# Designs tried in a protein design run: peptides against a protein of PDB entry 5T59. Part 109

Target 1, 112 residues: chain A of PDB entry 5T59
Amino acid sequence: TTPTMQSTSLLTEHLGYPPISLVDDIINAVNEIMYKCTNAMEKYLMQRNIIGKKDFSDEIKIGTAKLESLLENSVDKNFDKLELYVLRNILSIPSDLLEENRFRLLHHEKLV
Target 2, 90 residues: chain B of PDB entry 5T59
Amino acid sequence: EHIRFQRLVQVCNKALEESIRKLQSWEKIHECFPNYGQTREGIENLTVCQQQVIKLWSNLSRVEFDAIFHERSIEEKLNQLDDLINKARS

## One batch from the design tools (peptide; made by RFdiffusion4, then SolubleMPNN)

Design b2_p21_3_s1 (from b2_p21_3, 8 letters changed)
Fold by OpenDDE base, seed 5:
Structure b2_p21_3_s1 (fold): chain B 112 residues (1-112), chain C 90 residues (1-90), chain A 21 residues (1-21)
Amino acid sequence: as target 1 above (112 residues)
Amino acid sequence: as target 2 above (90 residues)
Amino acid sequence: DLKKKIEEFEKELEELFKEDE
């Protein structure tokens, strides 16, 4: 479930950075990729905005914005789930190792 | 034996797949361009655009996520974590 | 063994990422 201060400290020592930093990198990356994709879509279609005698520039801009919003909502929802899972289950220390004796073992192994 | 990094990769892939799933729907794409998509040329352009965006999404995410994992040495660190946990329980 | 673990986790991920509101 929710990470403890102790587990966060131990993992930070082990990783060399706080666990949340990895998640932040992932989320920042996907957001950047998302906007690169929508920008590419808009540019591609805007280069093909005239069909016959009709200019579809306005529709293209609105349509691309709608797709961007759709993607934003999906990214937000799915990567929120990812964040929770990663921090709770992947970047986590089992409770039995958070006991005092096990805590020392983890630290000792790092030093050896 | 080593399971954490594998699961990290799997959950990342799943999140990426689910995020782009709606854009894989032609119906949803067409709904955003109701008049443009009523022309033959418009349909062709949207089709190519959809395919290219999905490809771009996949390629960029692969490159960027691999770079993150490398810079953070996360595979090594998670494997070490697995080893420490297994050793403590043995 | 590894293959089985991958398949099992894929099922868990399907449940985790199923459509919500």
Scores: peptide ipSAE 0.540, ipTM 0.943, DockQ to the pose 0.546
Fold by OpenDDE base, seed 1:
Structure b2_p21_3_s1 (fold): chain B 112 residues (1-112), chain C 90 residues (1-90), chain A 21 residues (1-21)
Amino acid sequence: as target 1 above (112 residues)
Amino acid sequence: as target 2 above (90 residues)
Amino acid sequence: DLKKKIEEFEKELEELFKEDE
């Protein structure tokens, strides 16, 4: 079920980059977005940290940190699933095309 | 005919949706700010903040993922892959 | 046809991303 070296090589040639590179881009992007979101949340609330006579700065910092952790854990879990699926099912070559004759066909098609 | 890119988009969307799901829970938001959320203004601020974060998440992910897909020419490449596979099996 | 494929895959995604804690 794990992508073979042959599959990876063939896909790398086809894509112009290793399949994992696409997943890396996606994961890096979502991580960046995640921290932008949590930072924005903290900044927004910190601008509104005083309600009445009370300063909630400490609570806001702790709370946003908790939400960041929650989101971080969720992102890690869900995008691990995404990575697995993409590499196994989307950026994959069926086994029948990895045979000698079919492999040659794919290579030939690229050259034509 | 062409299915791989469609599924890539779908799985990306699903991962994004599932990742933000817990932040869509008001209860989980509120419990992180137990005292702040007991004030009227606090509730209002948290409500707006929650909405804005979800929108920001959605907008940024759309823009960034589309950029990645474009830079990697992944739709074209996946369509070509589909075509090659289908041709080989015909 | 495409709509059907989308719906079918959505079901697969639901199973894939189902939280099993």
Scores: peptide ipSAE 0.540, ipTM 0.943, DockQ to the pose 0.524
Fold by OpenDDE base, seed 3:
Structure b2_p21_3_s1 (fold): chain B 112 residues (1-112), chain C 90 residues (1-90), chain A 21 residues (1-21)
Amino acid sequence: as target 1 above (112 residues)
Amino acid sequence: as target 2 above (90 residues)
Amino acid sequence: DLKKKIEEFEKELEELFKEDE
């Protein structure tokens, strides 16, 4: 199930930031890393583009782009799964704690 | 007792591993460079490139994710959350 | 039993991230 407004609010108070912010950080980081990797790959191969008097620059560019696309798709897919899992199962408050008396406990612990 | 942070780390690692899995396939790499990879020197270059990319992926991910976890104090916060939940259920 | 929990979760993750192609 998707997180409730109450759980989000409580977790935001607890964390000091909305739960989604952590996931955003993770996803932004992996995307940055991804492009750093593909860029490095292209540059490495482009520095080695001529073999036996043949220029493979075009093939390298196309090939690297293909790999980038593959990686992009994989990252998107897998980290979408991660996002859902984290928000639903890690950064979540069990339903039994979303009762009136449990709300007070969380707030009370924060205040004391 | 504390389980949420452990699982966060595990799921992050799994996502990273699965994301890079296709690039770990030499066949897939070679397919993207069919003519380049028919040369000895090309194969050598692709081999090194593949290794470097995977290594870079792993290293950068470790550093960046650890930094995020630290900046967000997520281990402490998740441990506290576990404690709160356990306490409430006691 | 931490080891057991890790193993169990790894199995869960394996299913979660299984290729759906």
Scores: peptide ipSAE 0.540, ipTM 0.943, DockQ to the pose 0.539
Fold by OpenDDE base, seed 4:
Structure b2_p21_3_s1 (fold): chain B 112 residues (1-112), chain C 90 residues (1-90), chain A 21 residues (1-21)
Amino acid sequence: as target 1 above (112 residues)
Amino acid sequence: as target 2 above (90 residues)
Amino acid sequence: DLKKKIEEFEKELEELFKEDE
């Protein structure tokens, strides 16, 4: 099932924020973490860029960039799935509750 | 009875695990550093680097996600949602 | 019971996050 405007409104009221905001926080966090990881990797290797008499700086930069891209693609794919699942199944209101009487229940509980 | 928050945690963990999976492949790592990885020291450095990145990924994600969940009070809110749903169905 | 639910959901997640062919 897909989220509805009613569900979004009710959940926003319940949560105090739109459901998408939580997902945004999660995605923003993982993106930040991702770049911290790749940056750390690059820094670590760049501190060890010379082996023997050969400087591998260029290869390290290119290689870490490739890994970053790989991770980016994976993060995008997997967290897109996460977003869909969370919004559809976790941050959702079952259809049987999307009725007038059930709405009243939700509002009543919130206001009490 | 409460299930939504548990599933949120589970799906987050799964997404994190799957996202880092390819970096857990030594072959993938080595392919990015073909010449560097032909040296003994290079292999050693890459090995350590790979391990450190995976640990950093895990640690940072745990800290950050827990912070988000706390700031958003999501466990409480999801538990309440579960309760509301269960009550409505009873 | 809880363990069972966790396990069942893990299976669902496995299907959800399986690599696309």
Scores: peptide ipSAE 0.537, ipTM 0.943, DockQ to the pose 0.505

Design b2_p21_3_s2 (from b2_p21_3, 7 letters changed)
Fold by OpenDDE base, seed 3:
Structure b2_p21_3_s2 (fold): chain B 112 residues (1-112), chain C 90 residues (1-90), chain A 21 residues (1-21)
Amino acid sequence: as target 1 above (112 residues)
Amino acid sequence: as target 2 above (90 residues)
Amino acid sequence: SLKEEIEKWEKELDELFEEDE
């Protein structure tokens, strides 16, 4: 299930930032890394594009693009799962702590 | 007692591992370069390229994710969260 | 209880990332 407003608020106060911000950082980072990897791959192969008097530049470009697409799809899928897992299981507050008395305790602990 | 940060690391590693899995397949790589990969030199180049990309993926991910975790103080915050939860339940 | 919770998380994690593989 999705986190409650109270949970998000409490976690935001605790973390100093919304829980989703951490996930966003992670996803942004992996996307950047992904393109760095694919770019490096293309450049490496393009420097080695001629073999036996044959120019494979077009094939390299197409092939690298295909791999990039595959990686993009995989990253998207797996890190969507990560987002779900993190927000549901890691950056979450158990329901028993969302009760009125527990809610106050968390605020009290933060204030003291 | 502290488990949330451990799980964060684990899920990150899992996502990274699963994301790169297809690139770890030589068959998948070769399929993208069918003619290039029919040459000896092409195979050699693809092999090195594959290895380097996977290494780059791993290294960059480690560095960047650790930086994020540090900047967000997430280990400390998650440990504190664990402590708060445990305390509330005691 | 802690150990049990850890095991649950591990199973969930494995299932989450293996379902579409």
Scores: peptide ipSAE 0.085, ipTM 0.911, DockQ to the pose 0.911
Fold by OpenDDE base, seed 4:
Structure b2_p21_3_s2 (fold): chain B 112 residues (1-112), chain C 90 residues (1-90), chain A 21 residues (1-21)
Amino acid sequence: as target 1 above (112 residues)
Amino acid sequence: as target 2 above (90 residues)
Amino acid sequence: SLKEEIEKWEKELDELFEEDE
């Protein structure tokens, strides 16, 4: 099912914030975490860039960049799916509640 | 009876798991460091690094997501939503 | 029913994350 304007309004009133705001928080968080992870990886390896008599700094930088890109792409894909799922199913109002009497119920509960 | 918050947690975990899946592949890691990974020390370093990153990913996501859920009071709100739905259907 | 909806969600979740594996 697709979210409706009514659903969004009702949920916003119920939550105190738009449903998308939660998703945004999640996505922003994971992005931050992602870069922290990749940065940590680079730092760790760069501290160990010399093996024997060879300096692998350049390879490490390139390699970690590749992994970052890989992770970035994966995060984008999977959390787009998450967004869709959350907004479609979790943060949603069933169609049977999108009636006048049901609206009253939700509104009444909020005001009580 | 309360199911939405559980599903939220599940989908978050699923997204996190799938996102890190490729980094869990040793082959993918090694491919990014072809020469470095041909050395004994390099392999050791990459192995530790891989494990640490995965752990960091898991730990940070847990902490941050829990914080978000708390700040947004999402469990309570979703439980209330479930209750409203169930009440309406009863 | 709620049960049916839950099952639907579970299936959707599985399908959603299996597509690009």
Scores: peptide ipSAE 0.082, ipTM 0.911, DockQ to the pose 0.612
Fold by OpenDDE base, seed 1:
Structure b2_p21_3_s2 (fold): chain B 112 residues (1-112), chain C 90 residues (1-90), chain A 21 residues (1-21)
Amino acid sequence: as target 1 above (112 residues)
Amino acid sequence: as target 2 above (90 residues)
Amino acid sequence: SLKEEIEKWEKELDELFEEDE
């Protein structure tokens, strides 16, 4: 289910940061890695752009751009799913812990 | 006993795996370089490039994600969360 | 019970990423 404001607050207190911050770190990291990979691919092929006296620079640029787009779209979709899964299933508090007594317990544990 | 951190690792790996799946297809790579891939040298270059990119993807992801997990102390925090949940249910 | 929960999560994870490939 969708996380509540209460669960977000409790998790923020427990983690020391909002749950979404972890997801943001992951997404930022994979985006950086993605562009490093595509850049490396382009650079590698552009250093090998001449074959049999033919210059394939234009084809390489277009081809790597296509692959970058494919990867970018895939990263976007799959890490949106990751975000959903993490926030709903991993960084979540079961309803039984959101009861009044359980809520107090979480605060008490922090103080002790 | 502790399950949340394991699931975090699993979902990260799954997302990474699914994201790179298209680049693992030789057909998909080749179709982006139709003329370049018709040459022997081109095929060799694309093969090496594909392997290196996939390796780079995997290695960088492992290093960066481990760094994030460490900086956020997420394994410890998720284990504590599991313990709290189990304690509350006992 | 814990084993069952793990299996449930695995199923959910698989379904989540297989829905739109």
Scores: peptide ipSAE 0.138, ipTM 0.915, DockQ to the pose 0.782
Fold by OpenDDE base, seed 2:
Structure b2_p21_3_s2 (fold): chain B 112 residues (1-112), chain C 90 residues (1-90), chain A 21 residues (1-21)
Amino acid sequence: as target 1 above (112 residues)
Amino acid sequence: as target 2 above (90 residues)
Amino acid sequence: SLKEEIEKWEKELDELFEEDE
């Protein structure tokens, strides 16, 4: 179920920012971490690209690229799930609180 | 009584764990470096690299996510949300 | 489907929280 405009507005007022902003921060962070990890891996192996008299630079570059792609796909999948879970189950307002009397409670608490 | 922040932490951990799962597979790592991984020295390098990447993933995610949670005051806000919901239902 | 997988996630996490409560 997609969050309602009403719930989004109430949560934005409560949080001081739209709920999606938290998810965006998380996703941006994990993407940055992901590329730091893959970059570190490539650099580490490229510093050790020669074994004996054989240069494995090409294989290392291709291999690390493959791992990066695998990680990207996994991150995308799992954090899409996270986004929906957070917006649906964590940053959500029960339907009973969206009624008039309960709606006033959230607004009242913000003003007091 | 307060459950939303715990859920946030849990779902973040779950997503992080599932995302790195494939890199925890030695078989998958080795498949990406078929010739390099046939050498003793290559295996050693890949082993260390794998371990370091996993540690880096874990450490960076902890630091960055904690920073986000702090900047967004999300624990406090979620606890307040729980309280408001519980109060409304009372 | 993606929706089904998400639902499984939700159920799994919900069950975990019920156990901790």
Scores: peptide ipSAE 0.161, ipTM 0.915, DockQ to the pose 0.122

Design b2_p21_3_s3 (from b2_p21_3, 10 letters changed)
Fold by OpenDDE base, seed 3:
Structure b2_p21_3_s3 (fold): chain B 112 residues (1-112), chain C 90 residues (1-90), chain A 21 residues (1-21)
Amino acid sequence: as target 1 above (112 residues)
Amino acid sequence: as target 2 above (90 residues)
Amino acid sequence: SIEEEIKKFEEELDNLFNEDK
């Protein structure tokens, strides 16, 4: 189920930040890590670009770019799944608690 | 009882594992460097590179995600959420 | 039962992340 405004508000109050902020942190982190990895790969291979009498610099650049694209696509796909799951199932409030009476109780217990 | 944080960790790990899966394939790596990988030295370099990248991926993700979880106090908050939900249902 | 819960969720995650493969 899609998070409601009510759920978001309650969770924001509870967490001290909107639920989406956590997901954003995670996604930003993995993206940073991804590019660090691909950059490291390129640099490592470019330092070893000459074998015998052949210079493989162009092939290395192209190949690394292909791997980066491959990783980007995979990260996007998998962390989109993560985002949906986290927001719907982890950072969520059961519907029965979103009823008016229980809504008040949750809010009351938070404050008292 | 306290289940949300555990699942958060698990889903993060799963996403990370699935994201790096293709880079764990030697065939996928090799096909990106068809001529380079035809040399003995090239194969050696690619092998080391592949291993290093996978390790870097794993290490960085662990450190960064743990930092996020700590900064956001997410374990505590999720445990509290579990408790609140359980209490409301009791 | 902790091990059981972990296992069950791992299976759920397998399904989730293997849907588009």
Scores: peptide ipSAE 0.511, ipTM 0.939, DockQ to the pose 0.571
Fold by OpenDDE base, seed 2:
Structure b2_p21_3_s3 (fold): chain B 112 residues (1-112), chain C 90 residues (1-90), chain A 21 residues (1-21)
Amino acid sequence: as target 1 above (112 residues)
Amino acid sequence: as target 2 above (90 residues)
Amino acid sequence: SIEEEIKKFEEELDNLFNEDK
């Protein structure tokens, strides 16, 4: 189920930050890692761009760009699934806890 | 009893594994460098490059994700959430 | 057991991340 405003508020209070902030950190990190990987790959190959008498610089640039695009698409797809699952199933409050009596329990636990 | 943090780690690992899967294919790598990969030296360079990238992906992900989890105190918070839910249902 | 729970969830994740392939 889609997170409610009440769930978001309660989780924000519990976590000290909105649930989406954790997901944002994860996604930002993987994106940074992704570009570090592709950059490292390009740099490594560009240092080895000449084989014999032939310069493969153009092919290397195009090839690494293709791999970067492939990785970007995969990261986007898989981490969209991750985001959905985390927000719905991990950083979530069951509906029974959103009832009035259960809501009091969450508030009480924080105060104790 | 405590299950949410375990599942967070598992889903993160799954997303990371699935994201890098195509780069683990030698055929896919070779397709991007059709002429370079026809040379002996090119094959050697691509092989090393592929291995290094996969290792870099794995190592950086582990370090960065652990740092995030620590900074956000997410294990403790998710354990507390599990406890609250279990208590409410008891 | 914990091991069984991990395995079951791995199967669930396999379904989640392979459904659009």
Scores: peptide ipSAE 0.507, ipTM 0.939, DockQ to the pose 0.601
Fold by OpenDDE base, seed 4:
Structure b2_p21_3_s3 (fold): chain B 112 residues (1-112), chain C 90 residues (1-90), chain A 21 residues (1-21)
Amino acid sequence: as target 1 above (112 residues)
Amino acid sequence: as target 2 above (90 residues)
Amino acid sequence: SIEEEIKKFEEELDNLFNEDK
């Protein structure tokens, strides 16, 4: 089921914000967390960059960057799926409630 | 009776779990540090680093997502939505 | 039951998030 303009309007009125706003908050949060994690990883390893007499700084930087890219791609893919599911199945109005009588009921309940 | 918020939490957790899955693979971690990971100390450092990152991921996501859910009052709103739907279908 | 619903949904999520693997 694809979200409709009507359902979006009703949900926006019910929630006090557009449904997409919640998803945006979630995605923004996970992106921030992602970069905090990869940054922490790089910092941790860079503090331990010398083993014996060898400096592994370059390898650490490259390796961490690879992991960041891997995580970034995974986050994008999985949270795109999340977005679609949430908007279609969780933050959604069933078609039967979009009928005139049930639509009135929704408004009536809001006014009470 | 109330199902939407539960599913929201579940799908969020699933997305988080699947996103971090690659970092949970020691093989994926090790292959990014081929020479560093050939040293004993390097392996130890990578092991600790991997564990810490996963924990940080879990902790930060829990705190931030809970804050979002609270600020958006999403549990209450979704429960109300469930109630409206159930009432309409009764 | 609630437990059954959770389990069923987890299976649905497994399918959803493993489609592109």
Scores: peptide ipSAE 0.512, ipTM 0.939, DockQ to the pose 0.625
Fold by OpenDDE base, seed 5:
Structure b2_p21_3_s3 (fold): chain B 112 residues (1-112), chain C 90 residues (1-90), chain A 21 residues (1-21)
Amino acid sequence: as target 1 above (112 residues)
Amino acid sequence: as target 2 above (90 residues)
Amino acid sequence: SIEEEIKKFEEELDNLFNEDK
């Protein structure tokens, strides 16, 4: 199920921020971590680029770029699934509580 | 009683684990460095590199995600949400 | 139990994240 405007408003009031903001933080963090990992890998191998009088710098750069692309695709796919699940099932309000009377009760409980 | 935060942690861990899975494959690593990986030293370097990247991925994600959860007070907020929903249904 | 709930949800997540590799 897709979040409604009413659900988003209630959760924003409860959290102090829109639910999507949490997901954005998570996705931004993993993207940063991803590039830190690939950068570290490239630097480590580039410090060891010469073996038997052969310079493998070009192969290392191409290879690490391929691994970065592979990781990017995996991160995109898996964290898209995460986003959908979190917004639909974790940061969600059951439909029966979105009715007028239940809506008021939930709001009242927060204030009292 | 409190279930939402537990599931948030679980789904985050699952996404992280699945994202790094291909880098855990030696075959995937080696095929990106076909000539470099044909040397003894190259294999040794790639092996260490693979291990270090996986550790770095795990450590950084733990630190950053914990910081996000703390800054957003998400455990407390999700527990409160569980309580509110349960109370409304009682 | 909490352990059972965690295990059941892990199975659900396995299905969710193994739909398309």
Scores: peptide ipSAE 0.514, ipTM 0.939, DockQ to the pose 0.587

